# Ledger of designs, part 58: peptides against a protein of PDB entry 5JNO

Target 1, 112 residues: chain A of PDB entry 5JNO
Amino acid sequence: MVAKFQPPPEYQLTAAELKQIVDQSLSGGDLACRLLVQLFPELFSDVDFSRGCSACGFAAKRKLESLHLQLIRNYVEVYYPSVKDTAVWQAECLPQLNDFFSRFWAQREMED

## One batch from the design tools (peptide; made by RFdiffusion4, then SolubleMPNN)

Design b1_p19_3_s4 (from b1_p19_3, 7 letters changed)
Fold by OpenDDE base, seed 1:
Structure b1_p19_3_s4 (fold): chain B 112 residues (1-112), chain A 19 residues (1-19)
Amino acid sequence: as target 1 above (112 residues)
Amino acid sequence: SSLSPEQQEILERGRMGAP
């Protein structure tokens, strides 16, 4: 038997919290992008914010990692079970996540 | 919307140029 993936405590959503996001989503891909913004605000932090910490000097990594994608997929599956199929996930959700994330940072770079 | 104003702005920025 395969163990069910459990999100870390800091990324756990209640059924009510997830439903609130789903009720405002138009598709699985749209839901995925909304979850990205809700779960991982640190991925959208300005470079100046990270450089503003003189104590730690930490620079935020501008990359979607496997853990981010797995967490988002697990929540999307609750209301869009078709994404359990890897081919559907790669065709319907993953491109939208990558495009959304790249567009965000491309737009920020144009403002500078 | 359940999103904060800051989160809504992030969504709008990430959708710029999208059909």
Scores: peptide ipSAE 0.597, ipTM 0.899, DockQ to the pose 0.889
Fold by OpenDDE base, seed 4:
Structure b1_p19_3_s4 (fold): chain B 112 residues (1-112), chain A 19 residues (1-19)
Amino acid sequence: as target 1 above (112 residues)
Amino acid sequence: SSLSPEQQEILERGRMGAP
């Protein structure tokens, strides 16, 4: 038996909360992006911690790490079971997440 | 939208230029 993945408390969504996000999503990829924004507001922070502390690894806060992706994927799988297939995840959700995240920061960088 | 205004703005920014 494989234990069900349990997200950290700060990233837990109730069934109702997840359903609310799903209801406003147009696709699995769209859902993934909405989950990204909902779950990880710190990834979109305007605060430049690197200016105050280079050693604390603020640059990592501008990257989609494995934990972020796994959490998002687990929630997406609830309504889009096909993303359990890695090929589907990499074709339908992962590119949208990466493009969304990179576009956000590219736009912010242009405004600086 | 279930997203806050700030979250909605993030969502919109990330979609700028998207196909």
Scores: peptide ipSAE 0.599, ipTM 0.899, DockQ to the pose 0.930
Fold by OpenDDE base, seed 3:
Structure b1_p19_3_s4 (fold): chain B 112 residues (1-112), chain A 19 residues (1-19)
Amino acid sequence: as target 1 above (112 residues)
Amino acid sequence: SSLSPEQQEILERGRMGAP
């Protein structure tokens, strides 16, 4: 058996914070993308900016890992219980997340 | 409250080119 998943402290949202995001969302997929932006600003940081920070040594990552997806799904499930079904998650949320993330970086690369 | 200006920009950029 696998223990119940719990968000790391740095990715914990209060009920009020989650509700604010939900109130701005049009769908489960839209909510997922908004959660991505809210929870993981490090995934959208500029590489040049990250390298330039000698004080912290921060380096932005440009991939969505299983931890990111699991965290987002757990919060989406609160208001869209249907995504507990993996087929629904893969049809409604996961494609939107992947497309959103890839479009962001594709657009940024065109500006460089 | 709504997204910060920086977060809103990210959201808009990620939606650019969408059909």
Scores: peptide ipSAE 0.597, ipTM 0.898, DockQ to the pose 0.840
Fold by OpenDDE base, seed 2:
Structure b1_p19_3_s4 (fold): chain B 112 residues (1-112), chain A 19 residues (1-19)
Amino acid sequence: as target 1 above (112 residues)
Amino acid sequence: SSLSPEQQEILERGRMGAP
C-alpha cells in the first residue's frame, strides 16, 4: 500500500493550530483560502525573484501547484470529509482557491 | 490568535469583487 502523505515539516500544523483556523472559517472553501494564506505566504509576496539574480533572470510563476492544493486538501478533509470526493473538492474548494488567488493578484496589478 | 494584519489584508484582497 502507498504510505500516507506526510506534509513537509514547514507545512505541518498541529491539531490546535488547525482548529484555530477552522474556528475562524465559515466553510470548507473558506478554510481552504485561509490555509492558503497561512501556509504559503511566499505566493503572495511582492518580491520579484528575478531582481535577485541578474544572471538567470528567472521570475517564479505565481501559481497554485499540485503540492499546494494537496496540502490544503489534506487539512480541509480533517473537518470536511466530503472533500475526499474529488467532485466535491472541485465544486466547493478548488474554484474558491483559484478565484481567491487570481483576484488577489488582479487587485495588485490594478494598484500599479 | 487571529490573522496578522498582513494576512487579513491578503484575505480581503482575494475576496474583493467576490460574489
Scores: peptide ipSAE 0.599, ipTM 0.899, DockQ to the pose 0.862

Design b1_p19_4_s1 (from b1_p19_4, 10 letters changed)
Fold by OpenDDE base, seed 1:
Structure b1_p19_4_s1 (fold): chain B 112 residues (1-112), chain A 19 residues (1-19)
Amino acid sequence: as target 1 above (112 residues)
Amino acid sequence: MDAIAFREQVLALFEAFRA
């Protein structure tokens, strides 16, 4: 028996916080992207405004990793149970996450 | 810029991409 997935404390959302994001979301994929911004702001900057250290000079890694995706999927499943199916997750959420993340950094590259 | 303002800027870009 596999233990229930539990997010680390720093990535734990309250029911009220999650509902607020859901209320702004149009779909499971839309919710996934909004959760990406909420949970991992460090992926959108060289500095982490909430958990990181700007003074030490360590830049946040600009990469969506398996753990990031698993955490997002875990929350999306609460309101969109269909994403428990891997095929649905890969068709509805992953493409939108990757598209948003890549477009964000493409925009930043154009401004630099 | 604080964490909330930064998040709002990122979300603004997200909404612009989806328009």
Scores: peptide ipSAE 0.627, ipTM 0.939, DockQ to the pose 0.119
Fold by OpenDDE base, seed 4:
Structure b1_p19_4_s1 (fold): chain B 112 residues (1-112), chain A 19 residues (1-19)
Amino acid sequence: as target 1 above (112 residues)
Amino acid sequence: MDAIAFREQVLALFEAFRA
């Protein structure tokens, strides 16, 4: 028996909020990327928009950690149950997440 | 900028990358 994963309050989406993001998404991978932006804006800035900890946000801003990916996957699974299969998650969502995140910071690096 | 504007800016880049 595995306990249901419960995200921190700041990462809790209502069904309506999730549905809104889904409606903007064209695929599971697309949804994953949009959830990344919605849930973890601190990963895209030096400023932590969710928790107010600049030090914590700065330390993690350049890395997609397992916890981030797990949270995203949990929401994606609601509408794309196939991503419960790790092979599907790795083929459909992870490459798009990593590509988007790496491109974002590569561009920011050039601007700095 | 506020949180909403920031998110929209990031999403704009996302969409540009996928175009």
Scores: peptide ipSAE 0.626, ipTM 0.939, DockQ to the pose 0.119
Fold by OpenDDE base, seed 2:
Structure b1_p19_4_s1 (fold): chain B 112 residues (1-112), chain A 19 residues (1-19)
Amino acid sequence: as target 1 above (112 residues)
Amino acid sequence: MDAIAFREQVLALFEAFRA
């Protein structure tokens, strides 16, 4: 039996926080995208908006890494257990995550 | 802009993309 995945403390959501996001979500893919924003806001900015770090000036990596996706999937599975099936995850969540992330930065790059 | 406001801005864009 594989041990339950434990996210780093900085990426842990309470049941209440997760429920709030779920209540705003229309599907597993929708939830995945909302979790992306909630957990990794740094991926959507050139600056760090975290408390006490706004002045650091470090450019965030604009890339969805496997760890990001794994964390999101684990939370999505809580309310959408069907995404435990890799085929469902790849059909319903991954395309939406990638599309959202790509469109976001494509728009930002055109505005600069 | 604080973290909450930024998140809301990003979410607004997300919702616009999905609409």
Scores: peptide ipSAE 0.629, ipTM 0.939, DockQ to the pose 0.120
Fold by OpenDDE base, seed 3:
Structure b1_p19_4_s1 (fold): chain B 112 residues (1-112), chain A 19 residues (1-19)
Amino acid sequence: as target 1 above (112 residues)
Amino acid sequence: MDAIAFREQVLALFEAFRA
């Protein structure tokens, strides 16, 4: 039998943490982007800030991988069940995630 | 900067992109 997907411990949000992010969100796609920042700050830096301090961090990959997207989708589904439909996920969330992530790095590359 | 300050900075950019 295939084991049920479980997020790594470092990416587990409490109900209170998730609710706080939801309260700041305007839509499912907006929530997805905010979750991206909350869960994976290392994707927005040359240094992984999740390792205790910036000085101890590692170089981060600048790519949204399937695992990242799956984790985000799992949390978005809690408040926006419609994203369980792949078509909705692809229309409402994925484009916004990709656009935000791409624009972030495009701007950073220009400024550096 | 610490992790919280960094996150706030990224979120500020996000909000600017969405405006």
Scores: peptide ipSAE 0.625, ipTM 0.938, DockQ to the pose 0.119

Design b1_p19_4_s2 (from b1_p19_4, 8 letters changed)
Fold by OpenDDE base, seed 2:
Structure b1_p19_4_s2 (fold): chain B 112 residues (1-112), chain A 19 residues (1-19)
Amino acid sequence: as target 1 above (112 residues)
Amino acid sequence: MDAIAFIEQVRAEFAAFRA
């Protein structure tokens, strides 16, 4: 048996928290998007932490990285084991994640 | 989809759960 991936403490959901998100989800792809929102709120913020220092300013990360996707997939697999198949993950979840994330920033930029 | 509205909904649901 291979050891389960252990997420960093800041991205650890309790069984009850995960169950709540699952109960509100319509599909594996929808669950993935909901997990993205809950686990990584920093990806949806446009905060400049420079506070008067332009040289040390921190820009919001506007990219879905491998760690984000891996963590989300691990949680989705708990209730949608079919996403263990990479083809299913790439067909059902990844497009929804990318579309949602892209739409968010497009919408935010239009409202600025 | 309205991505901002979706985020607001998801956060509201989770907040209600934690309350």
Scores: peptide ipSAE 0.711, ipTM 0.956, DockQ to the pose 0.920
Fold by OpenDDE base, seed 4:
Structure b1_p19_4_s2 (fold): chain B 112 residues (1-112), chain A 19 residues (1-19)
Amino acid sequence: as target 1 above (112 residues)
Amino acid sequence: MDAIAFIEQVRAEFAAFRA
């Protein structure tokens, strides 16, 4: 048996919170992007978290990593079970996530 | 797409919900 993925407390959404995000979403891909914004504000910050977190020394990253994507996918699956299929995830959600994230940093670089 | 504006919108909507 494979252990069920359990998000860290800081990334735990209640059913009501998730529903709110879903209600504002236009699609599974859009939902994924909204989840990215809500769950991982640190990915959109220039703050060096290594200065603020002595325990982890985490630095802000400008790329989406597997753990972030996995967590987002888990929430998306609640309302879009089809994304359990990797092909669907890669076609419907992953490109939108990558495009959105890339566009953000491109815009930030232009405005700074 | 204005990604920055989108982020601000998403955060504002969620904040309003949680308030």
Scores: peptide ipSAE 0.709, ipTM 0.956, DockQ to the pose 0.880
Fold by OpenDDE base, seed 3:
Structure b1_p19_4_s2 (fold): chain B 112 residues (1-112), chain A 19 residues (1-19)
Amino acid sequence: as target 1 above (112 residues)
Amino acid sequence: MDAIAFIEQVRAEFAAFRA
């Protein structure tokens, strides 16, 4: 059995913050996308967030990694316990996340 | 879907909450 997932400190949400996001969400899949936006702004930017560190340039990846998905799922489960079932997660959340992320970069590619 | 517009809306909502 896999150990409990622990989000990195920079990706922690308070109960109030999570509640706010949930209140604006229409579904588990929608919540997942909103969490993606709030938790990982670096995935939607070409900007180096190092701001002053010339030696430690940060390069954003244009891919949803396992860590991203696990963290999002962990938060979604708080209000949508059904996503604890992998089949539900794969049917309700993953397709929406991937579709949204792909659409974003396709749109950015056309505008740049 | 306009993904960029969606992102801007989500960020604006959250910013308003934290303000």
Scores: peptide ipSAE 0.708, ipTM 0.955, DockQ to the pose 0.895
Fold by OpenDDE base, seed 1:
Structure b1_p19_4_s2 (fold): chain B 112 residues (1-112), chain A 19 residues (1-19)
Amino acid sequence: as target 1 above (112 residues)
Amino acid sequence: MDAIAFIEQVRAEFAAFRA
């Protein structure tokens, strides 16, 4: 048996929660963006977590990390199994995720 | 697209579901 990817408890969605998100989704890429919003609200926060520790050099980064993308992909695969193909994931989901995330921060920067 | 509006919509839909 192959080991299955198991999300951390804080990122575990119930079947009903995932279905709700899927029902509102227009495509695999749209689903990916909706999952990004629901799973990782901290990525859209104005809070500078590095402010509390100047000594440790911690800096909050406005980027999507491998773990974020992996978690999203695993959920998307449940209803869009074609994204198991890396080419499909890179063509349908990754561009939408990156575009959405960059648009968000561009909008936030314009508000300042 | 309006990314901020999209986030607000997604969160509102999910909140309504959980209510």
Scores: peptide ipSAE 0.709, ipTM 0.956, DockQ to the pose 0.905

Design b1_p19_4_s3 (from b1_p19_4, 10 letters changed)
Fold by OpenDDE base, seed 4:
Structure b1_p19_4_s3 (fold): chain B 112 residues (1-112), chain A 19 residues (1-19)
Amino acid sequence: as target 1 above (112 residues)
Amino acid sequence: MDAIAFREEVLALFEAFRA
């Protein structure tokens, strides 16, 4: 028996909020990327918009950690149950997440 | 900028990357 994963309050989406993001998404991978932006804006800035801790956010702001990916996957699974299969998650969502995140910071690096 | 504007800017980049 495995306990149901419970995200921290700042990463808790209501059904309505999730549905809104889903309605903007064209695929599971697209949804994953939109959830990344919605849940973890601190990964895209030096400023932590969610928790207000610059020191805490700075350390991991340029890395998609396992916990981030797990949270995203949990929400994606609601509408795309197939991503419960790790092979599907790795084929459909992870490449898009990594591509978006890497492109974002590559562009920011050029602007700095 | 506020949180909403920031999110919209990031999403705009996302959409540009996928275009």
Scores: peptide ipSAE 0.621, ipTM 0.937, DockQ to the pose 0.119
Fold by OpenDDE base, seed 1:
Structure b1_p19_4_s3 (fold): chain B 112 residues (1-112), chain A 19 residues (1-19)
Amino acid sequence: as target 1 above (112 residues)
Amino acid sequence: MDAIAFREEVLALFEAFRA
């Protein structure tokens, strides 16, 4: 039996916080993108706005890693249980996450 | 810029991309 996935404390959303994001979301993929911004603002900046270690001098990597995606998926599943199916997750959420993230940084590159 | 303002800017870009 595999232990239930528990997000780190810095990525724990209350029911009220999650509901607020869900209320603004139009789909599972839309929710996933909004959760990306909420949970990992450090991926959109050179500075870390999370409760992580900014004092250690390590800059956050500008890429979506497996742990980021797993955390997002866990919250999306609460309101969109169909994403428990990997095929649904890959068809509905991953493309939108990757598209948003890539477009964000593509625009930043144009402004630099 | 504080964390909330930054998040709002990123979300504004997201909404613009989806329009």
Scores: peptide ipSAE 0.618, ipTM 0.936, DockQ to the pose 0.119
Fold by OpenDDE base, seed 3:
Structure b1_p19_4_s3 (fold): chain B 112 residues (1-112), chain A 19 residues (1-19)
Amino acid sequence: as target 1 above (112 residues)
Amino acid sequence: MDAIAFREEVLALFEAFRA
């Protein structure tokens, strides 16, 4: 039998943490982007901040991988069950995630 | 900067993009 997907311990949000993010969100796509920042701050820096301090961090990959997207989708589904439908996920969340991520790095590359 | 301050910076940019 295939084991049920479980997020790595470092990406586990409590109900309270998730609710706080949801309360700040205007839509499923908005929530997805906020979760991206919350769960994977390392994707927005040349240094991985998840290792306790910036000095101890590693160079981060600038790519949204399937694992990142799956984790985000799992949390979005809690409050927006409609994203269980792949068509809805692709129409409402993925474009916003990709747009935000791309715009972030496009702007940062221009400023550096 | 610390992790929290960094996250807030990124979120500020997000909100600016969405405005």
Scores: peptide ipSAE 0.619, ipTM 0.935, DockQ to the pose 0.119
Fold by OpenDDE base, seed 2:
Structure b1_p19_4_s3 (fold): chain B 112 residues (1-112), chain A 19 residues (1-19)
Amino acid sequence: as target 1 above (112 residues)
Amino acid sequence: MDAIAFREEVLALFEAFRA
């Protein structure tokens, strides 16, 4: 039996926090995108808006890494267990995540 | 801009993309 995946403390959501996001979500893919924003706001800015880190001046990498996706998938599975199927994850969640992330930065780059 | 306001801004864009 494989041990349950435990996210790093900085990326742990309480049941209440997750429920709140789920209540705003229309689908597993929608939930995935909302979790992306909730868990990794630094991926949407050139600056770190995290408490105590705004002064560091380090630019975050504008890339969705495997760890980001794995963390999101684990939370999505709580309410949408069908995404445990890789085919479902790849069809319903990954395209939406990538599309949202790409569109966000495409828009920002055009505005600069 | 604080973290909450920023998150709301990003979410607004997300919702606009999905509409």
Scores: peptide ipSAE 0.623, ipTM 0.937, DockQ to the pose 0.120

Design b1_p19_4_s4 (from b1_p19_4, 10 letters changed)
Fold by OpenDDE base, seed 3:
Structure b1_p19_4_s4 (fold): chain B 112 residues (1-112), chain A 19 residues (1-19)
Amino acid sequence: as target 1 above (112 residues)
Amino acid sequence: MDAIAFREEVLAQFQAFRA
């Protein structure tokens, strides 16, 4: 049996922290992107800003992997339950996440 | 640059993206 994914403590948000991000968000997709930045700053840098997790071995790569997306979706679902529907997640959140992430690095590569 | 300042910088870029 495959154990359920448990994010490292470095990626845990309190209710207050999540609410603050939600209050700054305009939509579920917007919230997803803000969560991406908040949870995984290491994905946006050539240097490692992660606190690391020796216990679980979780390491971020310069890609939006399934584990990143799963964690983000879990938080988005708290305030936007409709994203529990995969079709809604794929229509409202995934495109915005992918566009933001790809555009970020595309611009950075041109500036280097 | 510390992690907080870096996050704010990335968020600024995000704001530009969604504008």
Scores: peptide ipSAE 0.258, ipTM 0.839, DockQ to the pose 0.119
Fold by OpenDDE base, seed 1:
Structure b1_p19_4_s4 (fold): chain B 112 residues (1-112), chain A 19 residues (1-19)
Amino acid sequence: as target 1 above (112 residues)
Amino acid sequence: MDAIAFREEVLAQFQAFRA
């Protein structure tokens, strides 16, 4: 049997932390977006905040990867079991995640 | 900017997004 997916220790939320986020969420998709912000602040950081290499100019990649999405889905499933269905996840959560992330950086691009 | 302030800024943008 394949072992149950568990988040890496650096991405573990306590029950209290997760409940706080859930209490502020209006839906599974809303919860997913809030988890994105809480778990992966580095994906929203600019050069100044990320403290990238000043010498080489290396900055963290601004992309939602499959592992990020899997970690978020793992927490969303706790309170919205329906997202265990891939079709529900793709209809209710993924569009909101992608829209939020894309609009965030689109806005930042306009300000630059 | 500390991590808490940064997170609050991003969340504020998220709130504007969903409004």
Scores: peptide ipSAE 0.256, ipTM 0.838, DockQ to the pose 0.120
Fold by OpenDDE base, seed 4:
Structure b1_p19_4_s4 (fold): chain B 112 residues (1-112), chain A 19 residues (1-19)
Amino acid sequence: as target 1 above (112 residues)
Amino acid sequence: MDAIAFREEVLAQFQAFRA
């Protein structure tokens, strides 16, 4: 049994921080991408930011797993309830998340 | 690079992506 992913406290979002991210967002998809960066910085580095955290038993590398997506979606739904509809989530948020994430690592691949 | 600086760097890349 894999422990539920829990980011370190320094990467958890307060209500105020979430509000700031929302204020900077132009859409649900945009918000989703910003949340991806804020919640899971370890997915953008060779370094596991959850390493050494007793509360963080989840180490994912270079992959957007269902758990990551669900956590992001939970926050997005607060301000964009329409993403509760899977079709909307798949049309508005997932493509942007995947495009951003894939392009990020494609760029890194060229630099390595 | 500390956690905050790293996050800001990734966000900067995101901003470039969306531009």
Scores: peptide ipSAE 0.251, ipTM 0.833, DockQ to the pose 0.121
Fold by OpenDDE base, seed 2:
Formats: C-alpha cells, sequence, structure tokens
Structure b1_p19_4_s4 (fold): chain B 112 residues (1-112), chain A 19 residues (1-19)
C-alpha cells in the first residue's frame, strides 16, 4: 500500500480552507493559481516587501520549483481528479501557473 | 505591509490576470 502524499505542516490546508478556495475557482487551472498565492506568498515578495516584513526579511527566489507544483497539484486533484493525468495537468494547470507567475514579475519589473 | 494585506494585493493581481 502506497501512502498518499502528505504536505509539510506549513502547507497543510484544512478541508474548509480548501473548499473556500475551490468555491472561488472556475477551473482546475484557476484553482491552481489561487493555491499558488495562498500556499506560497513568499514567491511574490520583492526586496521592498522583505524589508517591510518583520517576520521574514528574506526574499525567496523568484522560481516555481517542482515541489511547489507538486503540492499545488495534490490539492487540485481533490476536486479535479482529471489532473491526475499528466497530460491534463500540463495542458490545463501548468500554463496558467507559469503565465500568472511570469506576468506578475514582468509587471513588477516594469514598475521598478 | 502585513501578510494579509500582501496576500490580498497578490490576489488582486491574480484577478486582473484572469480578467
Amino acid sequence: as target 1 above (112 residues)
Amino acid sequence: MDAIAFREEVLAQFQAFRA
């Protein structure tokens, strides 16, 4: 018996929290993007935010890593089982995640 | 800026992206 993936405690959402995000989501890709924001706000922080934050003070690397994507996918699969298919994940979720993340930083760079 | 305000700002950016 293969144990299901268990996210680290700091990334563990309650059923109520996940449902709230799902209720606001229009698709699996949309849900993925919302989860990205909720789970990993540090990926959207810049130097100014880091300096203004008494809790962190350290800017995370501006990169979506495999672990981030896997954690997001695990939650998306709960309500969109079709993303268990890698082809569906790559067609529906990954492009939206990457586009959102890249556009976010592109816009921030223009504002600097 | 506190974490909640920051999250709301990022979510606003997401909404703008999706629109």
Scores: peptide ipSAE 0.243, ipTM 0.830, DockQ to the pose 0.122

Design b1_p19_5_s1 (from b1_p19_5, 7 letters changed)
Fold by OpenDDE base, seed 1:
Structure b1_p19_5_s1 (fold): chain B 112 residues (1-112), chain A 19 residues (1-19)
Amino acid sequence: as target 1 above (112 residues)
Amino acid sequence: SLVELSLEEQMEYLLEKYE
């Protein structure tokens, strides 16, 4: 038996909050990126990432790490069950997440 | 709010917020 990952309270979305994001989403990958922005705004700042539980409090501020990705995936699965398949997750969501996040930092660094 | 924006608009918002 595998227990579900329980997000910290600050990353716990209500059904209504999730629905609002989903209503604006064009795809699972699009939803994933929207969830990234919604759940982890601190990852887009230069300030050290220190929020969260003891397991995620020291996550690299410029990396999308396993716990962040798992949290996003858990929410995406609610409306896009196909991402339960790892191959689908890796084909449809991960590339878009990484692209969005990397493009952000690339553009930030170009402003120097 | 951010939720109402497109992904590209959200990107722009974030860039402006942290520029």
Scores: peptide ipSAE 0.668, ipTM 0.947, DockQ to the pose 0.909
Fold by OpenDDE base, seed 3:
Structure b1_p19_5_s1 (fold): chain B 112 residues (1-112), chain A 19 residues (1-19)
Amino acid sequence: as target 1 above (112 residues)
Amino acid sequence: SLVELSLEEQMEYLLEKYE
């Protein structure tokens, strides 16, 4: 038996919370981006949390790590099971995630 | 709320929040 991926507690969504996001989503890729914003707001911040909060000890990084992507994919699969196919995930969701994230930082850099 | 916004509106919200 293959073990299920379990999200960290801080990234757990209830069925109601997930449904609320899904109801506003137009596609699996759209849902993925919405989940990115909802689950990982820290990735859009340039605040150095390690410096700003000595108790946190975490530093914000401008990259989508495997954990972030896997977590998003797990939620997307609930309503778009086709993304269980890696080819579908890489064609429909991953490009939109990267584009959304890249466009954000590209625009932020223009303001800095 | 943020969930009720379109994806592009969410992008704009994030940019304004952190500019």
Scores: peptide ipSAE 0.667, ipTM 0.947, DockQ to the pose 0.870
Fold by OpenDDE base, seed 4:
Structure b1_p19_5_s1 (fold): chain B 112 residues (1-112), chain A 19 residues (1-19)
Amino acid sequence: as target 1 above (112 residues)
Amino acid sequence: SLVELSLEEQMEYLLEKYE
């Protein structure tokens, strides 16, 4: 039996917190991006986020790693169970996540 | 708060916060 994925304490959302985000979300992809901002503000800074979070391990700088994506997907699945299908996740959520994240850093790089 | 903003507004917020 595979153990249920447990988010680190710093990435835990209560049902109420998640609902608040969902209520403002227009789609699964939109929800995913909102969760990215809410859960991982450190990914939007130059700080090495892996240093402050033991559970993050050796996540690549300025990349959405497997752990981040899994955490986001876990929450999205609560309200959009179709993303349990990898094809749906890759079609509906991942492109929006990557677009949002890449657009942010593209702008940041231009300002440097 | 951030949760009340659109994604584009959140993007703008983040850019301003970390500029």
Scores: peptide ipSAE 0.668, ipTM 0.947, DockQ to the pose 0.871
Fold by OpenDDE base, seed 2:
Structure b1_p19_5_s1 (fold): chain B 112 residues (1-112), chain A 19 residues (1-19)
Amino acid sequence: as target 1 above (112 residues)
Amino acid sequence: SLVELSLEEQMEYLLEKYE
């Protein structure tokens, strides 16, 4: 048996919070991006995200790492169980996450 | 609230907040 992945306290959503996000989501990929914004606002700032979360450890502030992706996927699975299939996750959610995050920083870099 | 916005609106919000 594999132990259930437990999010750090900083990234724990209540059922009501998750439902609110889901109610506004158009798809699993859309939900994933909304969770990115909700769970990891520090990744969109110039401040290293590890400053706000001791459980995350050291990581590049402009990178979506395995922990971020796993946390998002865990929540998405609650309402879109098809993403338990890695092929579905990689086709429907992961590209949208990367596109959303990269587009943000691309626009920030254009300010120079 | 932020959760009530579309993804595009959330993107704009984030860009404005951290510009």
Scores: peptide ipSAE 0.667, ipTM 0.946, DockQ to the pose 0.908

